# Peptides against a protein of PDB entry 3B8E, part 227

Target 1, 230 residues: chain A of PDB entry 3B8E
Amino acid sequence: PFLIFIIANIPLPLGTVTILCIDLGTDMVPAISLAYEQAESDIMKRQPRNPKTDKLVNEQLISMAYGQIGMIQALGGFFTYFVILAENGFLPIHLLGLRVNWDDRWINDVEDSYGQQWTYEQRKIVEFTCHTPFFVTIVVVQWADLVICKTRRNSVFQQGMKNKILIFGLFEETALAAFLSYCPGMGVALRMYPLKPTWWFCAFPYSLLIFVYDEVRKLIIRRRPGGWVE

## One batch from the design tools (peptide; made by RFdiffusion4, then SolubleMPNN)

Design b1_p29_7_s2 (from b1_p29_7, 24 letters changed)
Fold by OpenDDE base, seed 3:
Structure b1_p29_7_s2 (fold): chain B 230 residues (1-230), chain A 29 residues (1-29)
Amino acid sequence: as target 1 above (230 residues)
Amino acid sequence: KEEEKKKLLEELKERFLQKLQELIQQLLS
C-alpha cells in the first residue's frame, strides 16, 4: 500500500500505524503457526538437503509467507480503496498524481471526476473512510491466504486444520479488526472511521477466488511435479 | 526439516521483535 502511494502519488489508502498493526497483529501469529505446521507427506519422504539448499528453502518459505501474502492483500485492499473513492466521485485515473493537491490544506477546491469541488476537510473524511474498509479487506483476504500457505503441494483438505495456533491466529486477527474498527477513539487515534457491516463481505468473493485458484494450482503441482506452476 | 523449521522460527521471532519495536515507537511519537 505505501509503495503504491509513493509511486502513483495517490491519496494515502492506509495509515502507517494501521500497517504496523497488520504486520504485528495479523501476520506474525499466523506466520509462527506456519513454522509449527505439520510437514506435508511428500516433504517428509525427502532426504535431508544440503545446507546450501536449506538456506534457499527457508528463504522461499519466508518469501511465500510474507511476500506473496502481502501482494495478494495489497490487491484486495486497493480494490476496496478504489471502490470507495469511486463511490465518492473519484475515479481511479483521476487519483493519479492527485496527492500533492489532496494533502494541501490550503487548497479547498480540488475537483473530483465529476467536477464537484472538495474542501480539505471533506477530502480527509473520505480518505479516512477508506482506511477501515481497506484494513478489514486485508484481514478477510488473510483468512484465505493463511489457509493456503499451510501447504505447498497438498490440498488444505488433505492436510487439515489441526494446527491450533493457526486457528488462534485467525481469531486474533479478526478480533483485532473488530477492535480497530469499532472501539471508541480509534477513529481519532488511527484515522479509521467506523465500518459499515456490509464492508466485511466485500472481500469474500476475492478470498474465495484466491482459495479456488490455489487449490487448482496445488492440484496441478501434484499431477506435474516440477512444472512451471510450482 | 526440524532444523529448517527452527531456523524459520528464529527469523520470525526476530521480525516480531523488530515490528514490536516499531509499533512502540509509533505509539510514543
Scores: peptide ipSAE 0.000, ipTM 0.233, DockQ to the pose 0.014; fails the geometry check
Fold by OpenDDE base, seed 1:
Structure b1_p29_7_s2 (fold): chain B 230 residues (1-230), chain A 29 residues (1-29)
Amino acid sequence: as target 1 above (230 residues)
Amino acid sequence: KEEEKKKLLEELKERFLQKLQELIQQLLS
């Protein structure tokens, strides 16, 4: 997310505090869940396969899967960001290169895509209004990731949601997202303004996309055992 | 394997505490 912000020179979609909340709240529970599942899988797969080669392949596959999932999460967050800014009069094309003027405190006449002038304070309110939906989008997308991670080779439909750690992770992420979005004072403390409940649904298409992507990936792996996707 | 699991859990807890401390410092700044 931060790299795209630098490259595109757009207004900051996600504040440093929000990034830390993501890293702490959303990445840790999934990582713990996966660490437990790996340890259980490694306990059950005690057939004498060459532990060095199979471990390296699994680590590379997990790393690639996480990288791809992280890209889809970032795309979901950016989509939500662009939708919010567009609803406030800033079309995506107009945001390109706008950062310099956007962050300038002395420029109070930054025009939107419709010729409306925005004060520095108004721009910062809109910017900070994007932080909460971006965070919530990542959390909702991570629900799909947590469900997907449970099933390396089997369909999500075959294993079900019986893992207590997964359910706890989903609850913790959702509770954190709700706390950051609706607790009084979060706008001042975290620069995360209250979110309309409708914005929680903005991430669902991306969650569905991740599910479809993973099911297709698993289908390919099942049809071509030993292919480049393993 | 239980010891490796425990060590991994401790490392994750330490990373959590470190990031939490960074978050608190950023909130106070």
Scores: peptide ipSAE 0.005, ipTM 0.258, DockQ to the pose 0.013
Fold by OpenDDE base, seed 5:
Structure b1_p29_7_s2 (fold): chain B 230 residues (1-230), chain A 29 residues (1-29)
Amino acid sequence: as target 1 above (230 residues)
Amino acid sequence: KEEEKKKLLEELKERFLQKLQELIQQLLS
């Protein structure tokens, strides 16, 4: 995401530090959930494994899955970002290379895709208006990630939502998103302006995509154990 | 049980660090 910002020279969709802090907070619950479920599964169901080899396999599985999910999350965030900017008159193609003029405080006549001039202050309001939806999109996409994190091999439909830690994580993440989106002062503290509730639904297709992707991945793993998709 | 708790805590720490590294890598990608 940050490389796309640099390469495309688009306005900053969200502060990288904010994303990192929030993603760490939200991803902690999945990490804990996975640790508990692995410990429980190893105690209840598995013969003694070689802890060195099994750890390496699990680390590779986790890394690959989160890398791919993270790419889908980023795409979802950028989609929401581009939609909001387009609704404000900035088409995606027009945003390419615009960052230099966008961030210049002395340029108060940056034109949108329709020839409307935007002051620096107006541009920054629009930029910061994008931060909250970008974050909320990540959170909504992470709902699917939380659900799929319960297991790496079994379908969510097979295991269900019995993990209390997972359920708690969904509520915690949602509560954090609501707090950051609607608490007074977040616009100043985090450059996150209040979000219209309708924008929560913008990410649902990407959440569904992650869910479908993971179910397909798990299906492939079950049918072809030892494949590169593991 | 205490050894299992210590092992679980170590695994959690390792996963946290790995997750942090993955997130940093994703953000920088």
Scores: peptide ipSAE 0.005, ipTM 0.244, DockQ to the pose 0.016; fails the geometry check
Fold by OpenDDE base, seed 2:
Structure b1_p29_7_s2 (fold): chain B 230 residues (1-230), chain A 29 residues (1-29)
Amino acid sequence: as target 1 above (230 residues)
Amino acid sequence: KEEEKKKLLEELKERFLQKLQELIQQLLS
């Protein structure tokens, strides 16, 4: 998210503190869950033929999986961000390069895509209004990711939701999302204004898409073991 | 495998603590 923000020179979609809260609250529990997860029967049965190469391959596979998941999460968050800004008059194309003027306190006449002028305070309210939905979108996508990460090859329907740590992670990230979104003072402390309950549902299509994508991926892996999709 | 899991858990704990410290520093600044 931060890299895209720098490259596109758009208004900041998430505060640094909020990013750290995401990393601590949403990414750590899944990672711990995966560490405690009983390796799939196929992983446990494979004695490493070469401990050095197999360790490197596993680290690369984990890194790639986390990288891909992180990209999908970022895409979902940015989609929500662009939708909110578009609803407030700022089309995605208009946001490109706008950061400098957006963050300037002395510029109180920044025009939106419809010629409406926005004061610095109004712009910051809209920016901070985007932080909470972006975070919630990441959490809702993380629900799908947590369910997906439970199995490398088996369908969620085949393995079921037996991992107590995974279930705990889902509750923890949801509780954290609710806390950060609705706790008094979070608007000041984290620049996260309260979210309308309707915005929780905006991420569901993306969670469904990820779920479908992963089920298709797993289906391909089952049909073509050792393929490029594995 | 247990040693590798323990090592990974320790690394994750260290990263968690580092990020937590950064978060606290940012909240206090």
Scores: peptide ipSAE 0.005, ipTM 0.256, DockQ to the pose 0.014

Design b1_p29_7_s3 (from b1_p29_7, 25 letters changed)
Fold by OpenDDE base, seed 3:
Structure b1_p29_7_s3 (fold): chain B 230 residues (1-230), chain A 29 residues (1-29)
Amino acid sequence: as target 1 above (230 residues)
Amino acid sequence: LREERERKLKELEKEFLEKLLELIEKLLR
């Protein structure tokens, strides 16, 4: 998200503090939960690992899987960002290169896609209004990500949801998202203005897509062991 | 203007979903 902000020179979709809250607040408990996840049922069926070759292959496969999931997460966040800005009069094409004028407090007549002029204060309100839904979108997508990361090859339905720490992690990150979205002062402290409750549902299709993607991926891996999809 | 915005938004949503599905399909091949 931050790279696209720099490259495309669009208004900041997600604040730095919010990014830190994601990295430190939403990822720690899930990461711990995964460490205590029940062993896969197929682990004992695997051939002895070659420490040299299998480590390298495993790192490549993990990086690919996380890279794919991360890309889908980013797409979900940016979708929400563009929807909010479009609803406020800024079409995606119009946002390209707009950052310089957007962030200039001395320019109070930045035009939207429909010719409406926006003051600096108005623009910042819209920008900060995007931060919260973007964050919430990432959290909702992370629900699916956390669940699918329980196993490498087995379906979530086969492995089960026996890890109570995982369930706790899902509630914790959701509670954090609610706190950051609705607690008084978060607009000033974290540049996160209150979120309309309906925006929580905006990310659900994306979380479902990630879930379906991973289940299908795992199904392919089970049917074609040693494939590139692993 | 509002109706036009809503139509454009729906089109963007559709295009995004289609691209996302195509991406998923590509990644699964």
Scores: peptide ipSAE 0.012, ipTM 0.398, DockQ to the pose 0.566; fails the geometry check
Fold by OpenDDE base, seed 4:
Structure b1_p29_7_s3 (fold): chain B 230 residues (1-230), chain A 29 residues (1-29)
Amino acid sequence: as target 1 above (230 residues)
Amino acid sequence: LREERERKLKELEKEFLEKLLELIEKLLR
């Protein structure tokens, strides 16, 4: 998100705190969960398979899957960002290169795609209105990722511990999203204005996309065991 | 007002990071 902000010179889609929440809160819990799951899987699979080759294959496969899922998550966040700005009069094409004028407090006549002039304060309100939905979109998309991770394991014992970590991750992300979205003062303190409940649904198409992607991947793996998609 | 908001933001960021570190420590224990 921050790289796109720099490269495209668009208004900031996520605040620094939200980025930190995503990178350290939402991405780290799944990574830790995977590390524990791998360690448990290694403990449970100790006997027949060469643990070194199987571990390397599994790590590469997980890394590729999460890299692709991460790209879909980012796209989901940006989609929500562009939808909100478009609803407020700023079409995506108009946002390209707008950052310099957008962030200039002395320019109070920045025009939207329809010729409406926006004051600095009005622009910042719209910007801050985007931060919370972007974050919430990432959280909702991560729900799908966590559900997908639950369905990969055939072992009932592996599913049990995975379920606790996944449930905890879901709860933590949701609680954090609710806190940042609805706690009084977050608009001033974290530049995250309260989220309308309708914006939670903007992430659902991307959650579905991740689900479909994983089902297709699983189908390919089942049809071609030992393929690069594993 | 802006400087006050920036100070409050930095304080909140610090508190958040501290809470996050505590959470990570709890998860790693």
Scores: peptide ipSAE 0.000, ipTM 0.230, DockQ to the pose 0.021
Fold by OpenDDE base, seed 1:
Structure b1_p29_7_s3 (fold): chain B 230 residues (1-230), chain A 29 residues (1-29)
Amino acid sequence: as target 1 above (230 residues)
Amino acid sequence: LREERERKLKELEKEFLEKLLELIEKLLR
């Protein structure tokens, strides 16, 4: 998200404080849950025939899969960002290069895509209104990510939701998202303004797409063992 | 203006979904 902010010179979609909340709060328990599940699954797996080569290949494949999922998560976040700004009158094309004027306190007549003028305060309100939905979008997409990461090659339908730690991680990150979104004072303290409950559903299509993507990927891996898609 | 914004929003949603699908297809190929 921060890279696109720099490259496209758009208003900041996700604040530094919200990034810290994701990295330190939201991602920690899920990551631990996945680590425990992987350790348990590795105990049941046959030892690699060639420990050096097979471990390196497996680490690279995992890294690529997480990288791909991370890109889809970012797309989901940016989708939510652009939707909110579009609803407020700023079309995506208009946001390109707007950052300089957007962040200038002395410019109080920044026009949206429909000719409406926005004060600095109004612009900052809408910017901060994007932070919470972006965060929530990441959490909702992470639900799918955590579920699909439970298995490397098998369908989620085959293994089911047996890991209690994973389920706890999903509840924890959701509770954190709800706390940050609705607790009084979070708008001032974290620049995370309250989110309408309807915005939780904005990420659901992307969560479903990640789920479908991973199921298709796993299906391809099962049909073509040793393919580059692993 | 509201109706126009709603139409643009729907178009944007469609475009993003299409781009996401294209990305998925690209990653799967």
Scores: peptide ipSAE 0.013, ipTM 0.406, DockQ to the pose 0.651
Fold by OpenDDE base, seed 2:
Structure b1_p29_7_s3 (fold): chain B 230 residues (1-230), chain A 29 residues (1-29)
Amino acid sequence: as target 1 above (230 residues)
Amino acid sequence: LREERERKLKELEKEFLEKLLELIEKLLR
């Protein structure tokens, strides 16, 4: 998210503090859960293969999977961000390069896509209104990611939610999202304004997309072992 | 190799963002 913010010069879709909360709060427990589940699945399914070559392949596969998941998460967040800004009069094309004027406190006449002028305060309210939905979108997408990462080759439906750590991670992410979204003072402290419940649903299409993408990926891996998607 | 991968990832992210923006623009149009 921060890289795209720099590259596209758009208004900040997700605050630095919220990014830190994702990295430290939402990603840590899932990462630990995945590490434990991979360790259990590798212990249960693999006959003693050569531990040196298998570790390297696993680390590369994990790194690529996490990288792809992270990109899809960012895309989900950006989609929510663009939808919110579009509903407030800022079309995606208009946001490109707008950061410089957006962040300038002395410019109180930033025009939206429809010619409406926005004061600095109004712009920051809209920006902070985007932070919470972006965060929640990442959490909802992470639900799918956690469910997906549970199995390298098997469908999620074949491996029931037996991992208590995974369930705990999902609960922690959801609780953190609810806390950051609805706790009084988060708008001031974290620049996360309260989220309308409707915006929780904006993430679901992306969560479903990730789920479908991974099921298709797993299906391809099952049909063509050793393909480029591994 | 890491720097090249990071550059390629940034390029892919940019391309994807551009495609997403085009898609959103098409949907809003």
Scores: peptide ipSAE 0.000, ipTM 0.221, DockQ to the pose 0.060

Design b1_p29_7_s4 (from b1_p29_7, 23 letters changed)
Fold by OpenDDE base, seed 5:
Structure b1_p29_7_s4 (fold): chain B 230 residues (1-230), chain A 29 residues (1-29)
Amino acid sequence: as target 1 above (230 residues)
Amino acid sequence: KEEEKEKKLKELEEKFLKEAKELIESLLS
């Protein structure tokens, strides 16, 4: 995520502390769940081959799963970030290169996409307003990502949600998200202002889309082994 | 083997919950 901020020079959508909360407070249990998830039914039905090759393949699958989770989470968070800023007058294209002026305390006339001037304090309020929705969006997207990462080729409906640790992780990360979003003092401590309940629902279509896309991808892989979608 | 795996998972879960609580407490201080 930080590389995107450096390349695009956009206002910081997520604080470092919030990222640490994601890594340590939301991703740990799900990551453990994925590491101990049941193998795909098609793999389990096969006789063991070369132990060295099978270990390498498993390590690659785990690495790819974590990489995909991170990418999809970032995309979901950025989507919500851009929507909120656009609703406040900052279109995505206008945010490119704006960070230098955005973070300058002495500039109190930063213009939005409509020519409205924003003081430093006003800009920081809007920035901090984005932190909570960004975080919550990541959590909601994780619900789908964690489920889809249980298998590479088989449908989630075929594999099922057998891992109790995954289920617990989903509740834990949701509870943490609710705590960070609504607990008094989080606006000062974490720069996370209270989130309107509607924003929880705004992330659901995105998570559903990813889920459907992955199921379709897996369906294609099952029908066409070795295809371009693998 | 399955019981050992479940035990290891519970230990990791407890460790995670402890670290998460410590993090939250540190942020609220």
Scores: peptide ipSAE 0.000, ipTM 0.213, DockQ to the pose 0.013
Fold by OpenDDE base, seed 4:
Structure b1_p29_7_s4 (fold): chain B 230 residues (1-230), chain A 29 residues (1-29)
Amino acid sequence: as target 1 above (230 residues)
Amino acid sequence: KEEEKEKKLKELEEKFLKEAKELIESLLS
């Protein structure tokens, strides 16, 4: 998020503290869960060849999956960010290069896409309003990601949800998201203003898309063993 | 104007890195 903020010179979609909360709070438990589940599913349920090498390969595959998932999560978050800003009068194209003026406290007449002038305080309010939905979007997308990454070849419907660590991770990240979104003082402490419950559903289309994509991928893998998709 | 933008960008990057470092240190303490 910060890299895109720098490159595009758009208002910061997510605070630094929130980013760190994602990295340390929401990603660690899921990562451990996925590592455990993939080791269990790929090593225990597949014909084991070499447990040590296969374990290492699975860890690499998990790492690669996280990279891809992370990109999709970021896209989902940015989508939510752009939707909120557009709803407040800032179209995505208008946000490009706006950062410098946006963050300048001495400029109180920054115009939106419709010519409305925004004070520094108003801009910061809308900026901070974007932080929570961005974070929540990532968490909701992570739900799908965690379910999807449970196994490489088997459908979620075939594998089931038996990993207690995975389930715990889902609850942990959801609880953290709820805490950061609705706990009093988070708007000041973390620049995360309270989120309307409706925004929790904004990420569901993305979660569904990821789910469908992965199920299709897995289906292809099952039908074409040894293909490039594997 | 471009030079000012670059300066502000660098300042923001430095601020971000500083805040991130402080937060990490705080979380690890």
Scores: peptide ipSAE 0.000, ipTM 0.230, DockQ to the pose 0.023
Fold by OpenDDE base, seed 2:
Structure b1_p29_7_s4 (fold): chain B 230 residues (1-230), chain A 29 residues (1-29)
Amino acid sequence: as target 1 above (230 residues)
Amino acid sequence: KEEEKEKKLKELEEKFLKEAKELIESLLS
């Protein structure tokens, strides 16, 4: 997300602290899940499955967790960000390169896609309005990721614990999202304004797309074992 | 053996929840 922000020079869709929370939080939950998975495997005294297949599964899980899931989550957040900005008059094309002027406190006449001038304060309000929906979108997308992981793990590993750990992680992330979205003072502390309940639903189409993408990916992997999509 | 596994599972879940909460708190701090 931060790289896209730097490359595209768009207004910041998510606060740096929140980005760090997402990056660290979303990466740590899978890492913890994997650590407990190994511990559970050790507890179950299952004969080590072929160490090559277990390593391959772990590498694939790690690659999915850190690479693909994170990217998809970021895309979901950016989608919500672009929708909100578009509703406020800033089309995605217009946002490209706008950051420099957007963040300039002395420029109070930044034009939107329709020629409306926005003061610095107005722009920052809109920017901060995007922070919470972006974060919530990531959390909602993570729900889909958990379902995907659950279905994949249920097919490969009859281990209920992994699903519980992921569910607990998701519950905590959801609780955190709710707290950050609705707790008074979070707008000042984290620059996350309260989220309208309608914005929770903006993530659902994207969650569905992720689900479809993963199912298609799984289908491709099943049809072409050893493909580059693994 | 299944009860011991379930107990260990619950202990791991509780440990995870605790670690996750501590992590979240550390990130928010």
Scores: peptide ipSAE 0.000, ipTM 0.196, DockQ to the pose 0.013
Fold by OpenDDE base, seed 3:
Structure b1_p29_7_s4 (fold): chain B 230 residues (1-230), chain A 29 residues (1-29)
Amino acid sequence: as target 1 above (230 residues)
Amino acid sequence: KEEEKEKKLKELEEKFLKEAKELIESLLS
């Protein structure tokens, strides 16, 4: 998200704190997954043939898979961001290169796509309005990540939802999102204004996409053990 | 083996809880 912000020179879709939250979440979920898989493998008495190479390859493959999922998450967030800005009069094409004027407090006549002038305060309000739904979108997509990280090869439908760590992760992510969205003072502290409940559902198609992607991936792994998609 | 698995899962849960708490505290600061 931050790279796209720099490259496209668009208004910042997420605050630095929220980016850090995403990064921490993105690192933690794979780590838990790897630790769980290791614990499961220890139970199965399957020693890796070459602990160094097999571990490294496994970590690389998992990292690549989560990297792809992370790109889908970012796309979902940016979609939400562009929808909100478009609803407020800023079409995506108009946002390109707008950052310089957008962040200048002395420019109070920035025009939207329809010729409406926006003061510095007004455009900062709309920017901060985008932060919350972008973050919530990422969190909702991360629910899918938490579910799919439970097993590498088995379907979520086969493994079930009895993993305490998974349930805990889903709860904490949801609680954090709710706290950031609705707790008084978060609009000032984190530049995250309250979100309409309807925006929680805008990320569901992306979560579904992640589930479908992972189930297909796992299906391929089961059919072709040792393939590059593992 | 099952006991070892449960122990590892508890350790992971505690780690996750700690990290989540630290994150919340960071957001509240």
Scores: peptide ipSAE 0.000, ipTM 0.200, DockQ to the pose 0.013

